# Peptides against a protein of PDB entry 5KEZ, part 214

Target 1, 320 residues: chain A of PDB entry 5KEZ
Amino acid sequence: NVAIYNPFRPWWERYQPVSYKLCTRSGNEDEFRNMVTRCNNVGVRIYVDAVINHMCGNAVSAGTSSTCGSYFNPGSRDFPAVPYSGWDFNDGKCKTGSGDIENYNDATQVRDCRLTGLLDLALEKDYVRSKIAEYMNHLIDIGVAGFRLDASKHMWPGDIKAILDKLHNLNSNWFPAGSKPFIYQEVIDLGGEPIKSSDYFGNGRVTEFKYGAKLGTVIRKWNGEKMSYLKNWGEGWGFVPSDRALVFVDNHDNQRGHGAGGASILTFWDARLYKMAVGFMLAHPYGFTRVMSSYRWPRQFQNGNDVNDWVGPPNNNGVI

## One batch from the design tools (peptide; made by RFdiffusion4, then SolubleMPNN)

Design b2_p23_8_s4 (from b2_p23_8, 14 letters changed)
Fold by OpenDDE base, seed 1:
Order: structure tokens, then sequence, then C-alpha cells
Structure b2_p23_8_s4 (fold): chain B 320 residues (1-320), chain A 23 residues (1-23)
């Protein structure tokens, strides 16, 4: 991914790819392969947060300032390490003045325009689909068990399906022959927008952001909410079907006040309430559960916003 | 967008029905 120095190596640089090489501040490919092997050997499975909707920001300077040293040029849409060129992006398809998503009530903009400046890949092209599939298949061959598909809301479900159809079976050294990768898709659907979580059910599970948001209000006893109201928690609260839901109390985005959930989201900063929420989630038979493992950073609020919400995890890899 | 929402039992029902129709 791109190396950003202002702010200094933020967490979100990891979501600005310039290649599909497996070398980041988290480690190199050999280290990753070793980790996957060791985990699989003791029954711990690995899924990868796959960033396949986009490349890096359009405003990032061209050069070799990346974790793997690969050259890239956002201005010309040149990513030779893949390779991608100007023909592989949705610049001509997006009709907004800025090239960014301007109206989330326009599903076409949401899928075809840039998410906050991130160069939007033309996933309708077989070439692009194949490059992504090659990346994911390399990971499958290493021994990963599946994927979180980042920014799935911003991809057409059919394009995702086309990519998934190109994927190999899981590595038979650790998985039964014919096993398929576990897929869940990040889709923020709190209602009120044309894109629905149900659009993506055919590809795998989806994130249910209503879960953490509503659970937060209940645990906090906001607006007269009571624990007794959780009697029909799940589908009874308007959530997606249990067998399509991946549920969580918080994630890295809404932990920082970004994305969906607002101030209702419970985090480790509210330790007592957070433990209650996580305990309830693990005990209640709804959805596939995910527990967050995060880190503390030096929060600094200015005008109600944490100006240090960019701070990434501790890192001892001083070379990258 | 982070839009406020309420309980939507009807939505859940529709989603179940849709999912079953895809099987």
Amino acid sequence: as target 1 above (320 residues)
Amino acid sequence: ANIPFSRETGLAKEQYEWLQSQK
C-alpha cells in the first residue's frame, strides 16, 4: 500500500493499495505464509481483509513511496505492479463533477464513483476481475480460509460474484477437498438508502451494522430502551437473516466515530458496557459473531472530534 | 451515511422470504 507520512503512517494507509504484493507494515509474504501455516496447524483459520474495490487516493503523489517499493502514479492511473492503467478505472463511468460519490441515494454513484477520492476499479472488466482473482487465489493457495470484502457496498453484486466464481477451492493440506472460501461483505445498510444488504446475500454473509448500533443504545439505556426489549433480538428487530449476518459490537471504523453507528457504538473505552455487549453477543444465537481486538491510542478531542483517530497499531518494523 | 433507524420487523420478513426464494 501507499506509505503516508502526514499524518505519520496512519492505520488507513492499509486501505490504499498500489499493488497486490504481500508486504506491508504487518510483515512480508514469508512472514505471512509462516503465520498462516502455524495458525492452521492448531485449528486457527485466517481470513483476509481484501481491498478490491479501489486503489489508492487520487491525490497521492506518484513515486515509489509504498510499503513494497512499487512505483505508482495515481494521476495517470498507472499501477504497473498489477498492472492497471487508465482503462481499468471507472473515471469515464462516474458522472459527478468531482469524480467522487456525492449522493448516496444514487446507487450508480455509490458503485461507479470514487469513495472519498479512492480510485475506483472497473470491476465490470474481466481483466480487472482476473487480476483480483489471482491475488485472492494466491492467498487461498497459501492457506487462508476466506475473506472480508472491503467496501462491498461500492461494488456491484454481480461483479463480486464474477470474481468469486474464479476462486480456487481451499488448500487441501488443511481443509476438506472442495471447501469454498468463507466470504463476508462489508455493507453499511442502516436503511434509508437504495443499496440494501439483501443485494449481496448471493455472494456470502454481510455485515449487520444495525446490530452494534442498536445494541449500544439498549446497553446505554438511551431513549428508554430496555434489555427486556431484546427478547426478539435479531430478525425481530429488522436485522438480516441470521445465516447471512456477520455481527459485531464495534469495528475499526465506527470505533473512531466513522462509518455507521455514531456515538451509540460501544468500544473498549467504555469497558464495563462493552463487556456487557460482547457477552450478550456471544451468548445470543444470532449471526456469525466477530470479536474486536483493538489497541489504545492517545485520543485528543478538538471540537468533538478526535484529531488522533488516524493513529495506527504499534509497529516494530522500522524498515517498511 | 450514518442514518438514524428504528426496528424494522417488516424488513426482516421480506429478507427471509427473498433468501428462501433464492434457494
Scores: peptide ipSAE 0.025, ipTM 0.453, DockQ to the pose 0.024; fails the geometry check
Fold by OpenDDE base, seed 5:
Structure b2_p23_8_s4 (fold): chain B 320 residues (1-320), chain A 23 residues (1-23)
Amino acid sequence: as target 1 above (320 residues)
Amino acid sequence: ANIPFSRETGLAKEQYEWLQSQK
């Protein structure tokens, strides 16, 4: 991914890829392979956060300022480490004046235009699908168990399916022969927009963002909500079917006040309430559960906003 | 502690503003 130094190595640089090389602030490919092996050998499985909707930002300067030193040129859409070129992006397909998503009530814009300036990959092309599949298959062959698909809302479900159909079975050194990768898709659906979580059920599980938002409201006792109202928690609250849901109290975005749930989201900053929410989630049978492991950063609020919400994990001069 | 805004707005505040500064 791009290496950003102003601010100094923010967490969100990880979501601006310039190649599919396993070479980042977290380590190199050999170190990753070693970790996966050691984890698998003791029954701990690895699921990769796969960023496949886009490459880096449109306005980033060309050069080799990346975690693995790979050259890239956003201006010409040149990513030779893949390789991608101008033919592999949706620039001509997006019809907005800015090239960015301008109207989230237009599903075509949401999927074909740039998410906040991030170069949008043409996932309708078999070439692009194949390059992504090669990346994911390399990880499968290393021994990962599955994937979180980042920004799935911004990809056509059929394009995702086409990629998934190219994936190998899991590595038989650790998994039963014929095992398929576990897939869960990040889709923010709180209602009110044309894109629905149900559009993606055919590809795997989906994130249920209503879960953390509603649970936070209840635990905080906002709007007269009571714990007793959780008697029909799950589908009874309008959530997706349990067998399609991946549930969580918070994630890296809404932990910072970003995204779905707003101020209702509980985090480790509210330790007592957070423990109650996580405990409830783990005790209740609804959905597939995910527990957050995060870190403390030096929050500085100005006009209601944390000016340090960019701060990434604890590191040694940029190296995690 | 958390402020109510969309994921896209959050990205626009930090990541997108940074991207614009690179021009």
Scores: peptide ipSAE 0.023, ipTM 0.634, DockQ to the pose 0.311
Fold by OpenDDE base, seed 4:
Structure b2_p23_8_s4 (fold): chain B 320 residues (1-320), chain A 23 residues (1-23)
Amino acid sequence: as target 1 above (320 residues)
Amino acid sequence: ANIPFSRETGLAKEQYEWLQSQK
């Protein structure tokens, strides 16, 4: 991915790929393979956060400032390490003036335009699908158990399915023969927009962002909410079916105090309430649970926003 | 409407749009 130095190596640089090489701040491919093996040998499975909707930001300077030293040029849509070119992006498909998503009530914009400036891949093309599948299959062959698909809301469900149909069975050294990768898709659906979580049920589980948002209001006792109202928690609250839901109290985005869920989201910063929420989530049978493991950073609020929300995990001069 | 978090700048949608308007 792109190596950003201003601010100094933010966490979000990881979501700006320039290649599919397993060479990042966390280590090289050999080190990753070693970790996967050690984890599998003790029954701990690895699920990869796969960034396949886009490449890096359109405004990033061309050059070799990347975690594996690969050259890239966002201006010309040139990513030779894949390789991708101008033919592999949705520049001509997006009809907004900026090239970015401008209206989230327009499903076509949400899927065909750039997410906050990130170069949008043309997933309708078999070439693009195959390059992504090759990347994911390499990980499967290493021994990962499945994937979180980043920004799934911004990909057409049919394109995702086409990629998934190209995937190998899991590595038989650790998984039963014929096992399929576990798939969960990041889809932000809090209601009121045309794209629905149910559009993606055919591909795997989906993130239920209503879970953390609503649980936060209840635990905080906002809007007259009471814990006794959790009697019919799950589908009774309008959430997706339990067998399609991945649930969580917070994630890395909304932990920064904005985004999906808003101010209701509980985090480790509110330790007592957070423990109550996480405890409830783990005790309740609804959905597949995910627990957040994070870190402290020096928060600095200006006009209600943390200006240090970019700070990544503890590192040694940028190396995690 | 959804308030996206920018993966390019680490800013909320409103902040990102403001910055873009300054260019």
Scores: peptide ipSAE 0.035, ipTM 0.652, DockQ to the pose 0.261
Fold by OpenDDE base, seed 3:
Structure b2_p23_8_s4 (fold): chain B 320 residues (1-320), chain A 23 residues (1-23)
Amino acid sequence: as target 1 above (320 residues)
Amino acid sequence: ANIPFSRETGLAKEQYEWLQSQK
């Protein structure tokens, strides 16, 4: 991915790929393979956050400022380490003046335009699908158990399916023969927008962002909410079917006060309430649960916003 | 209300859009 130095190595640089090389601030491919092997040998499975909707930001400077030193040029859409070129992006499809998503009530913009400047891959192209599948299959062959598909809301469900149909079975050294990768898709659906979580049920599980948002409201006792109202928690609250839901109290985005859920989201910053919420989540049978492991950073609020919400995990000169 | 978090800037959608408008 892009190595960002201003601010210094933010967490979100990980979501700006310039290649599919397994060489990042977390380590190289050999180290990753070793980790996956060690984890699998003790029954701990690895799921990769796969960034396949886009490449890096359109405004990032061209050069070799990347975690593996690969050259890239966002301006010309040149990613030779893949390789991708201008033909592999949706620039010609997006009809907005900026090239970015401008109206989230327009499903076509949400899928075909750039998410906050991130160069949008043309996932309708078999070439692009194949390059992504090759990346994911390499990970599968190493021994990962599945994937979180980042920014799934911004990909057409059919394109996702086409990629998934190219995937290998899981590595039989650790998984039963014929096992398929576990897939869950990040789809932000709090209602009120045209794109629905149900659009993605055919591909795998979907993140249920209503879960953390509503649970936070209840635990915080906002708007007269009571714990007794959780009697029909799950589908009774309008959430997706349990067998399609991946649930969580917070994620890396909304932990920083933005994204789906807003201020209702409970985080480790509110330790007591957070433990209550996580405890409830783990005790309740609804959905597949995910527990967040995070870190403290030097928060500095200006006009209600943390100016240091970019800060990544504890590191040594960018290396974790 | 869904305010996407920017994967490019680490900012909320509204903040990102504002910054882009200043360019």
Scores: peptide ipSAE 0.041, ipTM 0.663, DockQ to the pose 0.247

## One batch from the design tools (peptide; made by RFdiffusion4, then SolubleMPNN)

Design b2_p24_1_s1 (from b2_p24_1, 11 letters changed)
Fold by OpenDDE base, seed 5:
Structure b2_p24_1_s1 (fold): chain B 320 residues (1-320), chain A 24 residues (1-24)
Amino acid sequence: as target 1 above (320 residues)
Amino acid sequence: MTDEEIGRRDGPWAVNLRKWQASQ
């Protein structure tokens, strides 16, 4: 991914890929392979956060300022380490003046335009699908158990399916023969927009963001909400079917949020309430549960916003 | 409740990215 120095190595630089090389601030491919092997040998499975919707931001300067030293040129859409070129992006499909998503009520914009300037991959192309599948298959062959698909809302479900159909079975050294990778898709569906979580059920599980938002409201006792109202928690609250849901109290984005939903989200900053929410989540049968492990950073609120929300994990001069 | 309200579209991730891009 791109190495960003202003601000200094933010957490979100990881979501600006320039190659599919396993070479980042977290380590190299050999170290990753070793970790996967050690984890699998004790029954701990690894799921990779796969960024496959886009490459880096369109305004990033060309050069070799990346975690593995790979050259890239966002201006010309040149990513030779893949390789991608101008033919592999949706620039010609997006009809907005900025090239970015401008209207989230237009599903075509949401999927064909750039997410906040991130160069949008043409996932309709078999070449692009194949390059992504090769990346994911390399990980499968190493021994990972599955994937979180980042920004799934911004990809056509059929394109995702086409990629998934190219995937290998899991490594038989650790998994039963014929096992398929576990897939969960990040789709933010809180209502009011045309893209729905149900659009993605055919590909695997989806993130249920209503879970953390509503649970936060209940635990905080906002708007007169009571724990007793959780008697029909899950589908009874309008959530997706349990067998399609991945549930969580917070994630890295909404842990830093400041909107109405963000304010309801419980985090380690509210330790007592957070433990109550996590305890409830783990005790209740609804959905597939995910527990977050995070870190503290020096929060500085200005006009209600934390100006240090970019701060990444503890590091030594940028190395984690 | 929208995506931006939980920090995706206009939240810290998106805002910081845009600010950084604008500074390049």
Scores: peptide ipSAE 0.027, ipTM 0.658, DockQ to the pose 0.412
Fold by OpenDDE base, seed 1:
Structure b2_p24_1_s1 (fold): chain B 320 residues (1-320), chain A 24 residues (1-24)
Amino acid sequence: as target 1 above (320 residues)
Amino acid sequence: MTDEEIGRRDGPWAVNLRKWQASQ
């Protein structure tokens, strides 16, 4: 991914890829392979957060300022380490003046325009699908059990399916022959927008963001909410079917969020309430559960915003 | 709710949603 220095190596630089090399501040490919092997040998499975919707930001300077030293040029859409060129992006499809998503009520913008400046890959192209599949298949070969598909809301479900159809079976050294990768898709659907979580059910599970948002309000006793109202928690609250839901109290994004929905999210900063929420989640049978493991950073609030929400995880691998 | 309302991918482009909501 790109190396961002202002602010200094933020967490979100990890979501700005310039190659599919397994070489980041979290480690190199050999270290990753060793970890996957050790984990599999004791029954711990690994699921990769796969960033396949986009490459880095359009405003990032060209050069070799990346975690693995790969050259890239966002201005010309040149990513030779893949390789991608200007033909592999949706610049010509996006009809907004900025080239970015401007209206989330327009599904075509959401999927064909840049997410906050991130160069949007043309996933309709078989070439692009194949390059992504090669990346994911390499991970499958290493021994991962599945994937979180980042920014799935911003990809056409059919394009995702086309990529998934190219994936190999899981590594038979650790998984039964013929096993398929576990897929869950990040789709932010809190209602009111044209893109629905149900659009993605055919590809795998979907993140249910209503879960953490609503549970937060209940545990916080906002708006007169009571825990007794959780009697019909799950589908009864308008959530996706249990067998399609991946549920969580918080994630790395909304842990740093604010405003409507964001303020209700419980995190480790709210230790007592957070434990209650996580305990409830683990006890309740709805959905496939994910427990967050995060890190503490020096929060500094200015005008209601944490100006240090960019701070990345602790690192002992130096500046790479 | 938009992705920006839930989180953000780039710090410099973050919108102060809390301030905006408070002003409504």
Scores: peptide ipSAE 0.021, ipTM 0.609, DockQ to the pose 0.093
Fold by OpenDDE base, seed 4:
Structure b2_p24_1_s1 (fold): chain B 320 residues (1-320), chain A 24 residues (1-24)
Amino acid sequence: as target 1 above (320 residues)
Amino acid sequence: MTDEEIGRRDGPWAVNLRKWQASQ
């Protein structure tokens, strides 16, 4: 991914890929392979956060400022380490004036235009699908158990399916022969938009963002809500079917959230309430549960926003 | 609720997004 130095190595640089090489500030491919092997040998499975919707931001300077030293040029859509070129992006397909998503009520814009300036890959192309599948298959062959698909809302479900159909079975050294990778898709569906979580059920589980938002409201006792109202928690609250849900109290995005609805989210900053929420989540049978592990950073609020929300994990001069 | 309202991945490219959020 892009190496950003201003601000100094933010967490979000990880979501600006310039290649599919397994070398980042967290380690190289050999170290990753070693970690996966050691984890699998003791029954701990690894799921990769796969960024396959886009490459880096369109405004990033060209050069070799990347975690693996690969050259890239966002301006010309040149990513030779893949390789991708201008033919592999949706620049000509997006019809907005800015090239970015401007209207989230237009499903076509949401899927064909740039997410906050991130160069949008043309996932309709078999070439692009194959390059992504090659990346994911390499990880599967190393021994990962599955994937979180980042920004799935911004990809057509059929394109995701086409990629998934190219995936290998899991590594038989640790998994039963014929096992398929576990897939969960990040889809932000809080209602009011045309894209629905149900559009993605055919590809795997989906993130249920209503879970953390509603649970936070209840535990905070906002709007007169009570714990007793959790009697029919799950589908009874309008959530997706349990067998399609991945649930969580918070994630890395909404933990730093300064947008509407973000205030209800419970985090480690509110330790007592957070423990209650996590405890409830783990005790309740609804959905597949995910627990957040994070870190403290020096928060600084200006106009209701934390200007230090970019701060990455504890590191040694950029190396994690 | 939009991705902008959730506050997804604020960076240098999202300065206008932050301004938009602040204006809400």
Scores: peptide ipSAE 0.023, ipTM 0.620, DockQ to the pose 0.155
Fold by OpenDDE base, seed 2:
Structure b2_p24_1_s1 (fold): chain B 320 residues (1-320), chain A 24 residues (1-24)
Amino acid sequence: as target 1 above (320 residues)
Amino acid sequence: MTDEEIGRRDGPWAVNLRKWQASQ
């Protein structure tokens, strides 16, 4: 991914890829392979956060300022380490004046235009699908168990399916022969927009962002809500079917403020309430559960916003 | 889109990304 220095190596630089090389601040491919092997050997499975909707931001300077030193040029859409060129992006398909998503009520814009400047890959092209599949298959062959698909809302479900159909079975050294990768898709669906979580059920599980938002409100006892109202927790609250849901109390985005779920989201900053929420989630039989492991950072609030929300995990001069 | 709209829909990282891009 791109190496960002202003601010200094933020967590979100990881979501601006310039290649599919396994070479980042977390380590190189050999170290990753070693970690996967060690984890699998003790029954801990690895799921990769796969960023396949886009490459880096269009305004990033061209050069070799990346975690693996690969050259890239956002201006010309040149990513030779893949390789991608201008033919592999949706620039000509997006019809907005800015090239960015301007109207979230237009599903075509949401999927064909740039997410806040991130270069949008043309996932309709078999070439692009194949390059992504090769990346994911390499990970599968290393021994990962599945994937979180980042920004799935911004990809056509059919394109995702086409990629998934190219995937190998899981590595038989650790998984039963014929096992398929576990897929869950990040889709922010809080209602009010044309794109729905249900559009993606055919590809795997989806994130249920209503879960943490509503649970936070209940645990905080806001608006007169009571724990007794959780008797029909799950589908009874308008959530997606249990067998399609991946549920969580918080994630890396909404820990940092005004993301999906708002102020109701419980985090480790509210330790007591957070433990209650996580305990409830783990005890209640709805969805596939995900528990957050995060870190503290020096928060500095200005005008209601944490100006240090960019701070990544503890590191040694940028190396994790 | 405003920062508030982006943050609500896509998360804080999207807001920060836009701010960063604007500073380049």
Scores: peptide ipSAE 0.027, ipTM 0.628, DockQ to the pose 0.841

